# Ledger of designs, part 19: peptides against a protein of PDB entry 7MKK

Target 1, 71 residues: chain A of PDB entry 7MKK
Amino acid sequence: SMKEKVKAKLVEIRKFVPFIRRVRIDFQDTLSKVQGHRLDALVNLLDREDVSMSSLNKIEVIIDKLRTRFN

## One batch from the design tools (peptide; made by RFdiffusion4, then SolubleMPNN)

Design b2_p13_1_s4 (from b2_p13_1 with E2D D6M E10D)
Fold by OpenDDE base, seed 2:
Structure b2_p13_1_s4 (fold): chain B 71 residues (1-71), chain A 13 residues (1-13)
Amino acid sequence: as target 1 above (71 residues)
Amino acid sequence: EDEELMELLDELF
C-alpha cells in the first residue's frame, strides 16, 4: 500500500537525521542564520509520522545536495 | 507548512 511505502521511505530518510544534525552544528559558523534555521526545521519535519511521499522524495534530493557539499 | 518548507529547502544551496 501507499501507506507502507511512505513508512519504508521515512525509515530510510531518517537514517540521515544524525548527518543533518551534524552539518547544522559543525558548519554553524559557515551557514547563514536562515540556512541553520531551515536545517533545524528539516530535522523537526522528519520527527513526524505524517510526511507525504512527495515531501520525502524532495527531502531525499536535498539530503543528496547536503552530502555532496558537506561529506 | 510542509510545502513552503520544501520550497525554501530547495534553494538552500
Scores: peptide ipSAE 0.347, ipTM 0.848, DockQ to the pose 0.184
Fold by OpenDDE base, seed 5:
Structure b2_p13_1_s4 (fold): chain B 71 residues (1-71), chain A 13 residues (1-13)
Amino acid sequence: as target 1 above (71 residues)
Amino acid sequence: EDEELMELLDELF
């Protein structure tokens, strides 16, 4: 079902939460306040269970950009 | 809203 696909995608995306938290901390002085706030909001979003597949697919692209820039 | 957040995150870099 679509619901089970969303749950599976969320589990996979959550594997990158430690990385996002690390970027937020290690580059806190390099990131603008706005960028830091947006990363915090991203982590908070991934703590929820009601994230859409559309959002999860967009988040996957954002994580790929973070990985390219910061590691 | 999640959609607005996604737009803002796409502009992160």
Scores: peptide ipSAE 0.348, ipTM 0.849, DockQ to the pose 0.186
Fold by OpenDDE base, seed 1:
Structure b2_p13_1_s4 (fold): chain B 71 residues (1-71), chain A 13 residues (1-13)
Amino acid sequence: as target 1 above (71 residues)
Amino acid sequence: EDEELMELLDELF
């Protein structure tokens, strides 16, 4: 079902939460306050259970951009 | 809203 697909995708995306947290902390002096806040909001969103597939697909692209920029 | 956050994240870098 779509619900099970969303659940599986969320599990996979959550594997990157430690990475996002590290980017937020390790580059805190480089990131603007707004950028830092948006990364915090991203982590908070991934802690929720009610995230849409559309959001998860967009988040995957954002994580790929973060990985390219921050290793 | 999640959609607003997605728009903001798309412009993050």
Scores: peptide ipSAE 0.348, ipTM 0.849, DockQ to the pose 0.184
Fold by OpenDDE base, seed 3:
Structure b2_p13_1_s4 (fold): chain B 71 residues (1-71), chain A 13 residues (1-13)
Amino acid sequence: as target 1 above (71 residues)
Amino acid sequence: EDEELMELLDELF
């Protein structure tokens, strides 16, 4: 079902939460306050269970951009 | 709002 697919995608995306947290801390001095706040909000969003597949797909692209720049 | 956050994150870099 779509619900099962969303749950599976959320589990996969959550594997990157430690990475996002590390980017937020390790690059705190080079990130603007706004950029830091947005990363914090991203982590908070991934703690929720009601994230849509559309949002999860967008987040996957964002994580890929983070990996390209910070990994 | 999740949509607003998605827009802001898309512009993050």
Scores: peptide ipSAE 0.347, ipTM 0.848, DockQ to the pose 0.185

Design b2_p13_2_s1 (from b2_p13_2 with D5E E9K)
Fold by OpenDDE base, seed 5:
Structure b2_p13_2_s1 (fold): chain B 71 residues (1-71), chain A 13 residues (1-13)
Amino acid sequence: as target 1 above (71 residues)
Amino acid sequence: DEELEELLKELEE
């Protein structure tokens, strides 16, 4: 079902939560206050169970950009 | 949440 696909994608994306948290800490002085807040919000969103497939697809793109920029 | 979706959009751009 679509619900099962969302659940599976959320599990895969959650594997990057430690990376996002690390970027937020290691680059805190380089990131703007707005960028830091957005990363905190991203982590908090991934702790939820009611995330849409649309949001998860956007989050995947964001994580790929973070990986490219921050290794 | 709408505010959170806006923050994600701004981070994506």
Scores: peptide ipSAE 0.081, ipTM 0.679, DockQ to the pose 0.389
Fold by OpenDDE base, seed 3:
Structure b2_p13_2_s1 (fold): chain B 71 residues (1-71), chain A 13 residues (1-13)
Amino acid sequence: as target 1 above (71 residues)
Amino acid sequence: DEELEELLKELEE
């Protein structure tokens, strides 16, 4: 079902939460206050159970950009 | 969640 697909995608995206948290901490001194807040909000969003497939697909693109910039 | 959609859009920039 669509619900099962969303749940599976959320499980996969949540594997990157430790990476997002590390970016937030390791680059804290170089990130703007707004950039830091956005990363905190991204982690908080991934703790929710009501994230849509559309949002999860956008988040995947964001994570790929973070990996390119900060990994 | 309009605030979350706006935040996601800002993160994409």
Scores: peptide ipSAE 0.076, ipTM 0.678, DockQ to the pose 0.382
Fold by OpenDDE base, seed 1:
Structure b2_p13_2_s1 (fold): chain B 71 residues (1-71), chain A 13 residues (1-13)
Amino acid sequence: as target 1 above (71 residues)
Amino acid sequence: DEELEELLKELEE
C-alpha cells in the first residue's frame, strides 16, 4: 500500500538523521542561524510519524545536496 | 513543505 511505501521510505531516510545532526554541529560556526534552524527542523520533521511521500522525496534531494557539500 | 522548499533553495545557492 501507499502507507507501507511511506513507512519504508521514512525508515531509509531516517538512516541519515545522525549525518544531518553531525553537519549541524560540525558546521555550526559556518552555517547561518537560519540554516542551522532549518537543519534542526529537518531532523524534527523526520522524527514525526505523519511525513508525506512528497516531503520524503524532497528530503532525499536535500540529503544528497548535504552529502555533496559536507561529505 | 514550505520550510523544506526554503532549505532546498538555500542548498542550491
Scores: peptide ipSAE 0.081, ipTM 0.688, DockQ to the pose 0.956
Fold by OpenDDE base, seed 4:
Structure b2_p13_2_s1 (fold): chain B 71 residues (1-71), chain A 13 residues (1-13)
Amino acid sequence: as target 1 above (71 residues)
Amino acid sequence: DEELEELLKELEE
């Protein structure tokens, strides 16, 4: 079902939460307050159970951008 | 969720 697909995608995206947290810490002095807050908000969003597939796909693109910029 | 969509737009910048 769509619900099962969303849950599976959420599990895959959540694997990057440690990476997002690491970027937030390692670059804390380089990131603006707004950028830091956005990363915190991204982690908090991934703690939710009601995230749509559309949102998860956008988040995947964001994570890919983070990986490109911060390794 | 309008707040979520706004957050995502901001993160895409």
Scores: peptide ipSAE 0.075, ipTM 0.680, DockQ to the pose 0.330

Design b2_p13_2_s2 (from b2_p13_2 with E3L E9K)
Fold by OpenDDE base, seed 1:
Structure b2_p13_2_s2 (fold): chain B 71 residues (1-71), chain A 13 residues (1-13)
Amino acid sequence: as target 1 above (71 residues)
Amino acid sequence: DELLDELLKELEE
């Protein structure tokens, strides 16, 4: 079901939460206040249970870009 | 969605 697919995708994306938190901390002095806040909000979003597949797909793209920029 | 769009835009810059 779509619900099962969303749950599976969420589990996979949540594996990157520690990475996002690490970027936020390691680059805290380099990131703007807005960038830092957005990373915090991204982590908070992934803690929710009602994240849509559309949002998860966008988040995956964001994570890929973070990985490219911040290793 | 707005947050994600803003994040995506910022990371593309």
Scores: peptide ipSAE 0.082, ipTM 0.682, DockQ to the pose 0.902
Fold by OpenDDE base, seed 3:
Structure b2_p13_2_s2 (fold): chain B 71 residues (1-71), chain A 13 residues (1-13)
Amino acid sequence: as target 1 above (71 residues)
Amino acid sequence: DELLDELLKELEE
């Protein structure tokens, strides 16, 4: 079901939460305040259980860009 | 999704 797919995707995306938190900390001095706030908000979003598949797909793209830019 | 869209835009810079 779509619900099961969303749950599975969320589990996979949550594996990157430690990475996102690390980027936020390691690059705190180079990120703008707005960028830092948005990364914090991204982590908070992933703590929710009601994230849509559309949002999860966007988050996956964001994580890929973070990995490219910040290792 | 607005937050995600804005974050994506910044990461494209």
Scores: peptide ipSAE 0.082, ipTM 0.688, DockQ to the pose 0.962
Fold by OpenDDE base, seed 2:
Structure b2_p13_2_s2 (fold): chain B 71 residues (1-71), chain A 13 residues (1-13)
Amino acid sequence: as target 1 above (71 residues)
Amino acid sequence: DELLDELLKELEE
């Protein structure tokens, strides 16, 4: 089902939460306050169980871009 | 950083 697909996608994306947290801390001095807040919001979003497939697909692209730039 | 500036925008689209 779509619900099962969403759960599976969320499990895979959550593997990158520690990475996002590290980016937030390691680059804290070079990030603006707004940019830091946005990364915090991204982590908080991934802690939820009610994230849509559309949102998860967007988040995956964002994580790929973060990996390219910060690690 | 353009990526981080667009983060919320991409989530809202």
Scores: peptide ipSAE 0.083, ipTM 0.692, DockQ to the pose 0.187; fails the geometry check
Fold by OpenDDE base, seed 5:
Structure b2_p13_2_s2 (fold): chain B 71 residues (1-71), chain A 13 residues (1-13)
Amino acid sequence: as target 1 above (71 residues)
Amino acid sequence: DELLDELLKELEE
């Protein structure tokens, strides 16, 4: 079902939460206040259970860009 | 979704 797919996708995306947290900390002096706030908000969003598939797909793209830019 | 769009835009700059 779509619900099961969303849950599975969320589990996979959550594997990158430690990475996002490390980017936020390791590059804190390089990131603007706005960038830092947005990364914090991204982590907070992934703590929720009601994230849509559309949002999860966008988050996947964001994580890929973070991986490219920040190692 | 707005937050994600803003994040994407910023990372593309």
Scores: peptide ipSAE 0.082, ipTM 0.685, DockQ to the pose 0.900

Design b2_p13_2_s3 (from b2_p13_2 with E13K)
Fold by OpenDDE base, seed 4:
Structure b2_p13_2_s3 (fold): chain B 71 residues (1-71), chain A 13 residues (1-13)
Amino acid sequence: as target 1 above (71 residues)
Amino acid sequence: DEELDELLEELEK
């Protein structure tokens, strides 16, 4: 079902939460306040159970860009 | 979604 697909995608995306947290901390002095806040919000969003597939797909792109920029 | 779009846009810079 779509619900099962969303849950599976969320589990996969959540594997990157420690990475996002590390980026937020390691680059705290380089990130703008707005960028830092948005990374915090991203982590908080991934803590929710009601994230849409559309949002998860966008988050996957965001994580890819984070990996490209911050290794 | 708006916040994610804004985050994405900033990360593209």
Scores: peptide ipSAE 0.084, ipTM 0.684, DockQ to the pose 0.965; fails the geometry check
Fold by OpenDDE base, seed 1:
Structure b2_p13_2_s3 (fold): chain B 71 residues (1-71), chain A 13 residues (1-13)
Amino acid sequence: as target 1 above (71 residues)
Amino acid sequence: DEELDELLEELEK
């Protein structure tokens, strides 16, 4: 079902939460206040149970961009 | 969604 697909995608994306938190901390002094806030919000979003497939697909792209910039 | 779009835009710069 779509619900099962969302759950599976969310499990995979949540594996990157420690990475996102690390980026937020390690680059805190170089990130703008807005960028820092958006990274915090991204982590908070991934802690939710009501994340849509659309949001998860966007987050996947965001994580790929973060990986490119921050290793 | 709006905040994700804004974050994506920032990361595309």
Scores: peptide ipSAE 0.083, ipTM 0.681, DockQ to the pose 0.959
Fold by OpenDDE base, seed 3:
Structure b2_p13_2_s3 (fold): chain B 71 residues (1-71), chain A 13 residues (1-13)
Amino acid sequence: as target 1 above (71 residues)
Amino acid sequence: DEELDELLEELEK
């Protein structure tokens, strides 16, 4: 079902939460206050149960950009 | 970043 697909995608995306938290800390002095806030918000969003598939797909693109920029 | 801005908008819903 779509619900099962969303749950599976959320589990996969949540594997990157430690990475996002690490970027937020390691680059705190390089990031603007706005960028830092956005990363905090991203982590908080991934803690929710009601994230849509469309949002998860957007988050995946964001994580790929973070991986490219921050290793 | 426009994608992060959209993500923040989604969080505020």
Scores: peptide ipSAE 0.077, ipTM 0.670, DockQ to the pose 0.129
Fold by OpenDDE base, seed 2:
Order: sequence, then C-alpha cells, then structure tokens
Structure b2_p13_2_s3 (fold): chain B 71 residues (1-71), chain A 13 residues (1-13)
Amino acid sequence: as target 1 above (71 residues)
Amino acid sequence: DEELDELLEELEK
C-alpha cells in the first residue's frame, strides 16, 4: 500500500538524521543562521510519523545535496 | 545554495 511505501521510505531517510545533525553542528559557522534553522526544522520533521511521500521525496533530494556539499 | 534554500523553504511551509 501507499502507507507501507511511506513507512519504508521514512525508515530509509531516517538513517541520515545523524548526518544532518552533524552537518548542522560541524558547519555551524559556515552555514547562514537561516540555513542552520532550516536544518533543525528538517530533523524535527523526520521525527514525525505523518510525513507525506511528496515531502519524503523532497527530503531525499536535500540529503543528496547535503552529502555532495558536506561529505 | 539557492536551490537548497528554496527546497528548505518549501518544507517550512
């Protein structure tokens, strides 16, 4: 079902939460204040259980960009 | 990164 697909994708994306937290701290002086706040919001969003597939697809693209830029 | 900023802004809405 779509619900099962969302749950599976959320489990996979949550594997990158520690990475996002590391980027937020390790590059705190390089990131703008706004970018730092947005990364905090991204982590908080991934702690939720009601994230849509559309949001998860966008988050996956963001994580790929973070990986390219920050390791 | 303008595209990252735009995408993050969409998530906050």
Scores: peptide ipSAE 0.081, ipTM 0.683, DockQ to the pose 0.181

Design b2_p13_2_s4 (from b2_p13_2 with D1M E3L E13K)
Fold by OpenDDE base, seed 5:
Structure b2_p13_2_s4 (fold): chain B 71 residues (1-71), chain A 13 residues (1-13)
Amino acid sequence: as target 1 above (71 residues)
Amino acid sequence: MELLDELLEELEK
């Protein structure tokens, strides 16, 4: 079902939460306040269970960009 | 959702 697909994708994306947290800390001095705040909000969003598939797809793109830019 | 679009925009700068 769509619900099961959302849950599975959320589990996979959550594997990158430690990476996002490390980017936020390690690059705190080079990130703008706005960028830092948005990374914090991204982590907080991934703590939720009611994230849509559309949001998860966007988050996947964000994580790919973070991986490219920050190692 | 809006937050994610804004984050993407910031990361592309």
Scores: peptide ipSAE 0.086, ipTM 0.687, DockQ to the pose 0.902
Fold by OpenDDE base, seed 1:
Structure b2_p13_2_s4 (fold): chain B 71 residues (1-71), chain A 13 residues (1-13)
Amino acid sequence: as target 1 above (71 residues)
Amino acid sequence: MELLDELLEELEK
């Protein structure tokens, strides 16, 4: 079902939460206040249970860009 | 959605 697909995708994306948190801390002095706040909000979003597949697909793109920029 | 779009935009700068 779509619900099962969302759950599976959320599990996979949540594997990157430690990475996102690490980027937020390691680059705290380099990131703008707005960028830092948005990374915090991204982590908080991934802690939720009501994330849509559309949001998860966008988050995947964001994570790929973070990985490219921050290793 | 707006947050993600804004974050994506910031990461593209």
Scores: peptide ipSAE 0.086, ipTM 0.685, DockQ to the pose 0.913
Fold by OpenDDE base, seed 4:
Structure b2_p13_2_s4 (fold): chain B 71 residues (1-71), chain A 13 residues (1-13)
Amino acid sequence: as target 1 above (71 residues)
Amino acid sequence: MELLDELLEELEK
């Protein structure tokens, strides 16, 4: 079902939460206040269970960009 | 949704 797909995608995306947290901390002095706040909000969003597939797909793109920029 | 779009925009700078 779509619900099962969302849950599976969320589990996979959550594997990157430690990475997002590390980016937030390691580059705290380089990130703008807005960027830092949005990374915090991203982590908080991934702690929720009601994230849509559309949001998860966007988050995947964000993570790919983070990986490209911050290794 | 808006937050994610804004985050993408900021990360593209």
Scores: peptide ipSAE 0.083, ipTM 0.684, DockQ to the pose 0.902
Fold by OpenDDE base, seed 2:
Order: C-alpha cells, then structure tokens, then sequence
Structure b2_p13_2_s4 (fold): chain B 71 residues (1-71), chain A 13 residues (1-13)
C-alpha cells in the first residue's frame, strides 16, 4: 500500500538524521542562521510519523544536496 | 511544505 511505501521510505531517510545533525553543528559558522534553523526543523520533521510521500521526496533531494555540499 | 521549499531554495544559492 501507499502507507507501507511511505513507512519504508521514512525508515531509509531517517538513516541520514545523524548526518543532518552533524552538518548543523560542524558547519554552524558556514550556515546562515536561517539555514541552521531550517535544518533543525528538518530533523524535527523526520521525528514525526505523519510525513507525506511528497515531503519525503523533497527531503531526499535536500539530503542529496547536503551530501554534495558538506560531505 | 513551505519550509522544505524555502530550505531547498537556500541550499541552491
């Protein structure tokens, strides 16, 4: 079902939460305050169970860009 | 959704 697909994708994306947290701290001086606050909000969003497939697809793109820039 | 779009826009700069 779509619900099962969302849950599976959320599990995969959550593997990058430690990376996002590390970017937020390790590059705190490089990030603007706005970017830092948005990364904090992204981590908080991934702690939720009610994330849509559309949001997860956008988050995947964001994580790929973070990996390219910061790792 | 707006938060993610804004974050994406900031990361594209």
Amino acid sequence: as target 1 above (71 residues)
Amino acid sequence: MELLDELLEELEK
Scores: peptide ipSAE 0.079, ipTM 0.682, DockQ to the pose 0.916

Design b2_p13_3_s1 (from b2_p13_3, 6 letters changed)
Fold by OpenDDE base, seed 1:
Structure b2_p13_3_s1 (fold): chain B 71 residues (1-71), chain A 13 residues (1-13)
Amino acid sequence: as target 1 above (71 residues)
Amino acid sequence: MEELEKLLDELFS
């Protein structure tokens, strides 16, 4: 079901939350206040249970690009 | 999500 697929996708994406938090902290002085706030918002979004598959697919792309840039 | 898309554009464009 779509519900089960969403749950599975969310579990996989949440594995990158520690990485996102480290980027936020390690580059705090490099990122603007707004950029830092947006990374915080990304982490907070992944703590929710009501994220759509569409949103999760977009987040996956964002995380992939973050990994490319910030290792 | 719009704010995240803005982040992506700002950081990677």
Scores: peptide ipSAE 0.101, ipTM 0.722, DockQ to the pose 0.130
Fold by OpenDDE base, seed 2:
Structure b2_p13_3_s1 (fold): chain B 71 residues (1-71), chain A 13 residues (1-13)
Amino acid sequence: as target 1 above (71 residues)
Amino acid sequence: MEELEKLLDELFS
């Protein structure tokens, strides 16, 4: 089901939460305050269970670009 | 989600 697909994708994306948290801290002096707050919001969003597939697809793109730039 | 999209734009513009 779509619900099962969402749960599976969420599990995979959550593997990058530690990376996002590290970017937030390690590059705190490089990022603006608003950028830092948005990274915090991204982590908080991934802690939720009610995330849509559309949102997860967008988040995956964001994480891929973060990985390219910051790691 | 709009805030995350703005983050992306700001980081890569």
Scores: peptide ipSAE 0.090, ipTM 0.703, DockQ to the pose 0.129
Fold by OpenDDE base, seed 3:
Formats: structure tokens, sequence, C-alpha cells
Structure b2_p13_3_s1 (fold): chain B 71 residues (1-71), chain A 13 residues (1-13)
């Protein structure tokens, strides 16, 4: 079901939460305030259970960009 | 959630 697919996708995306948190901390002095706030918001969003598949797909692309830019 | 999703859409452009 779609609900099960969302749950599975969320589990996979959550594996990157530690990475996102590290980017937020390690680059805190170089990130703008708005960029830092956006990363905090991203982590907070992933703590929720009601994230849509559309959002999860977007997050996956964003994480790929973060990995490219911040290692 | 809507606000967070908007920020997500704009995250790092």
Amino acid sequence: as target 1 above (71 residues)
Amino acid sequence: MEELEKLLDELFS
C-alpha cells in the first residue's frame, strides 16, 4: 500500500538525519542563519510520522545535494 | 507542516 511505501521511505531517509545534523553543526559558522534554520526545519520534519511521499522524494534530492556540497 | 514543507522546497534553492 501507499501508506506502507511512505513508511518504508521514511525509514530510509531517516538514516541521513545524523548526517544532516553534522552538516548543521560542522558548518554552523559558514552557513547563513536562514540556511541553518532550513536544516533544523528539515531534521524536525523527519521526526514526524505524517510526511508525504512527495516531500520524502524532494528530501532525497536535497540530501544528494548536501552530500555533494558538504561531503 | 505546511511551513516546514515550504522551507523544504526552498532549501538551498
Scores: peptide ipSAE 0.088, ipTM 0.681, DockQ to the pose 0.159
Fold by OpenDDE base, seed 5:
Structure b2_p13_3_s1 (fold): chain B 71 residues (1-71), chain A 13 residues (1-13)
Amino acid sequence: as target 1 above (71 residues)
Amino acid sequence: MEELEKLLDELFS
């Protein structure tokens, strides 16, 4: 079902939360306040269980860009 | 949530 697919996608994306947290800390002095806030918001968003598949697909692209930029 | 996604995209575009 779509519900099951959403749950599975969320589990896969959550695997990158530790990486996002490390980027936030390691580059805190380089990131602007706004950029830091956006990373914090990304982590907080991934703590939710009511994220749509559309949002998860967009988040996946964002995380790919994050990985490219920050190792 | 949609606005957050846009802001995050701007960060890494």
Scores: peptide ipSAE 0.091, ipTM 0.690, DockQ to the pose 0.213

Design b2_p13_3_s2 (from b2_p13_3, 5 letters changed)
Fold by OpenDDE base, seed 3:
Structure b2_p13_3_s2 (fold): chain B 71 residues (1-71), chain A 13 residues (1-13)
Amino acid sequence: as target 1 above (71 residues)
Amino acid sequence: MKELEELLDELFS
């Protein structure tokens, strides 16, 4: 079902939460306040269970860009 | 949440 697919996708995306948190900390002094806030917001968003598949797909693209930019 | 996603996308675009 779509509901099960969303759950599975969320589990996969959540595997990157430690990475996002690490970027937030490691680059805290070089990131602007707004950039830091956006990373915090991303982590908080992934703590939710009501995220749509559309949102998860967008987040996946964001994480790919994050990985490219910050290792 | 849509607005937040857009802001995050802008950050890493």
Scores: peptide ipSAE 0.091, ipTM 0.694, DockQ to the pose 0.213
Fold by OpenDDE base, seed 1:
Structure b2_p13_3_s2 (fold): chain B 71 residues (1-71), chain A 13 residues (1-13)
Amino acid sequence: as target 1 above (71 residues)
Amino acid sequence: MKELEELLDELFS
């Protein structure tokens, strides 16, 4: 079902939460306050249970860009 | 949520 697919996708992208948290901390002095807040919001978003597949696909692209930029 | 996704995409594009 779509519900099961959403859960599976969420499990996969949540594997990158530690990475996002590390970026947030490691670059805290480099990022603007607004940029830091946006990273915090991303982490908080991934802790939610009401995220659509469309949103998860967009988040996955964002994480890929983060990985490219921040190694 | 859509607004947040767009802002994040712009930030890290």
Scores: peptide ipSAE 0.094, ipTM 0.696, DockQ to the pose 0.173
Fold by OpenDDE base, seed 4:
Structure b2_p13_3_s2 (fold): chain B 71 residues (1-71), chain A 13 residues (1-13)
Amino acid sequence: as target 1 above (71 residues)
Amino acid sequence: MKELEELLDELFS
């Protein structure tokens, strides 16, 4: 079902939460306030259970961009 | 949520 697919996708995306947290910490002095806040918001968003597949797909792209920029 | 996604996408583009 779509619900099961969303849950599976969410599990996969959540694997990158530690990476996002590390970026937030390692670059804390380099990131602007808004950048830091947005990273925090991203982590908080991934703690939710009511995230749509569309949102998860967009988040995946964002994470890929983060990985490219911050290794 | 859409706004957050767009803002994050712009920030890390």
Scores: peptide ipSAE 0.094, ipTM 0.694, DockQ to the pose 0.215
Fold by OpenDDE base, seed 2:
Structure b2_p13_3_s2 (fold): chain B 71 residues (1-71), chain A 13 residues (1-13)
Amino acid sequence: as target 1 above (71 residues)
Amino acid sequence: MKELEELLDELFS
């Protein structure tokens, strides 16, 4: 089901939460305050269970861009 | 950093 697909994708994306947290802290002086706050919000979003597939697809792109730029 | 800001705007808009 779509619900099962969402849960599986969420599990995979959550593997990068520690990385996102490290980017937020390690590059705090490089990021704007707005970007830092949005990264905090991103981490908080991934702690939720009610994340849509659309949001997860967007988050996956963001994580890929973060990995390219910051690690 | 502009691209990151745009992606974050897309996610949280």
Scores: peptide ipSAE 0.072, ipTM 0.711, DockQ to the pose 0.945

Design b2_p13_3_s3 (from b2_p13_3, 4 letters changed)
Fold by OpenDDE base, seed 4:
Structure b2_p13_3_s3 (fold): chain B 71 residues (1-71), chain A 13 residues (1-13)
Amino acid sequence: as target 1 above (71 residues)
Amino acid sequence: LSELQELLDELFS
């Protein structure tokens, strides 16, 4: 079901939360306050259970961009 | 989320 697919996708994407948090901390002095807030918002979004598949796909793109930028 | 994506694009695109 779509619900099961969303749950599975969310589990996979959440594996990158530690990475996002690490970027936020390691570059805290370099990032602007608003940039840091945006990363925090991304992490907070991934803590939710009501994220749609469409949203998860967009988040995946964001994470891929993060990985490209920050390894 | 769309707004968040747009806001993050300036930094990570």
Scores: peptide ipSAE 0.129, ipTM 0.728, DockQ to the pose 0.174
Fold by OpenDDE base, seed 1:
Structure b2_p13_3_s3 (fold): chain B 71 residues (1-71), chain A 13 residues (1-13)
Amino acid sequence: as target 1 above (71 residues)
Amino acid sequence: LSELQELLDELFS
């Protein structure tokens, strides 16, 4: 079902939460308050259970870009 | 989410 697919995708995306948190901390002094807040919001969003597949796909793109820049 | 993506895209693209 679509619900099962969403859950599976969420599990996969959540694997990158530690990475996002690490970026947020390591570059806290470099990021603006707004930029830092956006990273925090991203983590908070991934802690939710009511995220749609479309949202998860968009988040995946964001994470890919993060990984490209921050390894 | 669209705003978040826009700002993060600006930051990390």
Scores: peptide ipSAE 0.131, ipTM 0.732, DockQ to the pose 0.132; fails the geometry check
Fold by OpenDDE base, seed 5:
Structure b2_p13_3_s3 (fold): chain B 71 residues (1-71), chain A 13 residues (1-13)
Amino acid sequence: as target 1 above (71 residues)
Amino acid sequence: LSELQELLDELFS
């Protein structure tokens, strides 16, 4: 079901939350205030349980970009 | 999410 797919996708994406937090901290002085705020918002969004599949797909792309730049 | 995507694209693309 779509509900099960959303749950599975969320579990997989949450594996990258520690990485996102690390980027936020390590590059705090490099990031603008608004960029830092957006990273915080991304982490907060992933704490929710009512995120849609469309949102999760967009988040996945964002995380891939973060990994490319900061990994 | 749209605004977040735009800001992250600016930084990481």
Scores: peptide ipSAE 0.127, ipTM 0.739, DockQ to the pose 0.127
Fold by OpenDDE base, seed 2:
Structure b2_p13_3_s3 (fold): chain B 71 residues (1-71), chain A 13 residues (1-13)
Amino acid sequence: as target 1 above (71 residues)
Amino acid sequence: LSELQELLDELFS
């Protein structure tokens, strides 16, 4: 079901939360305050359980780009 | 998500 697919995708995406947190800390001096706040918002969003598949797909793109930019 | 999209624009555009 779509519900189970969403749950599975959320589990996979959450594996990158430690990476996002590390980027936030390691590049705090490089990022603007606004950029830092947006990374915090991304982590907070992934802590939620009511995220749609559409949102998760967008988040996946963001994480992929972060991985490319920040190793 | 709009805020996150803005992050993308700032970092990668």
Scores: peptide ipSAE 0.120, ipTM 0.739, DockQ to the pose 0.130

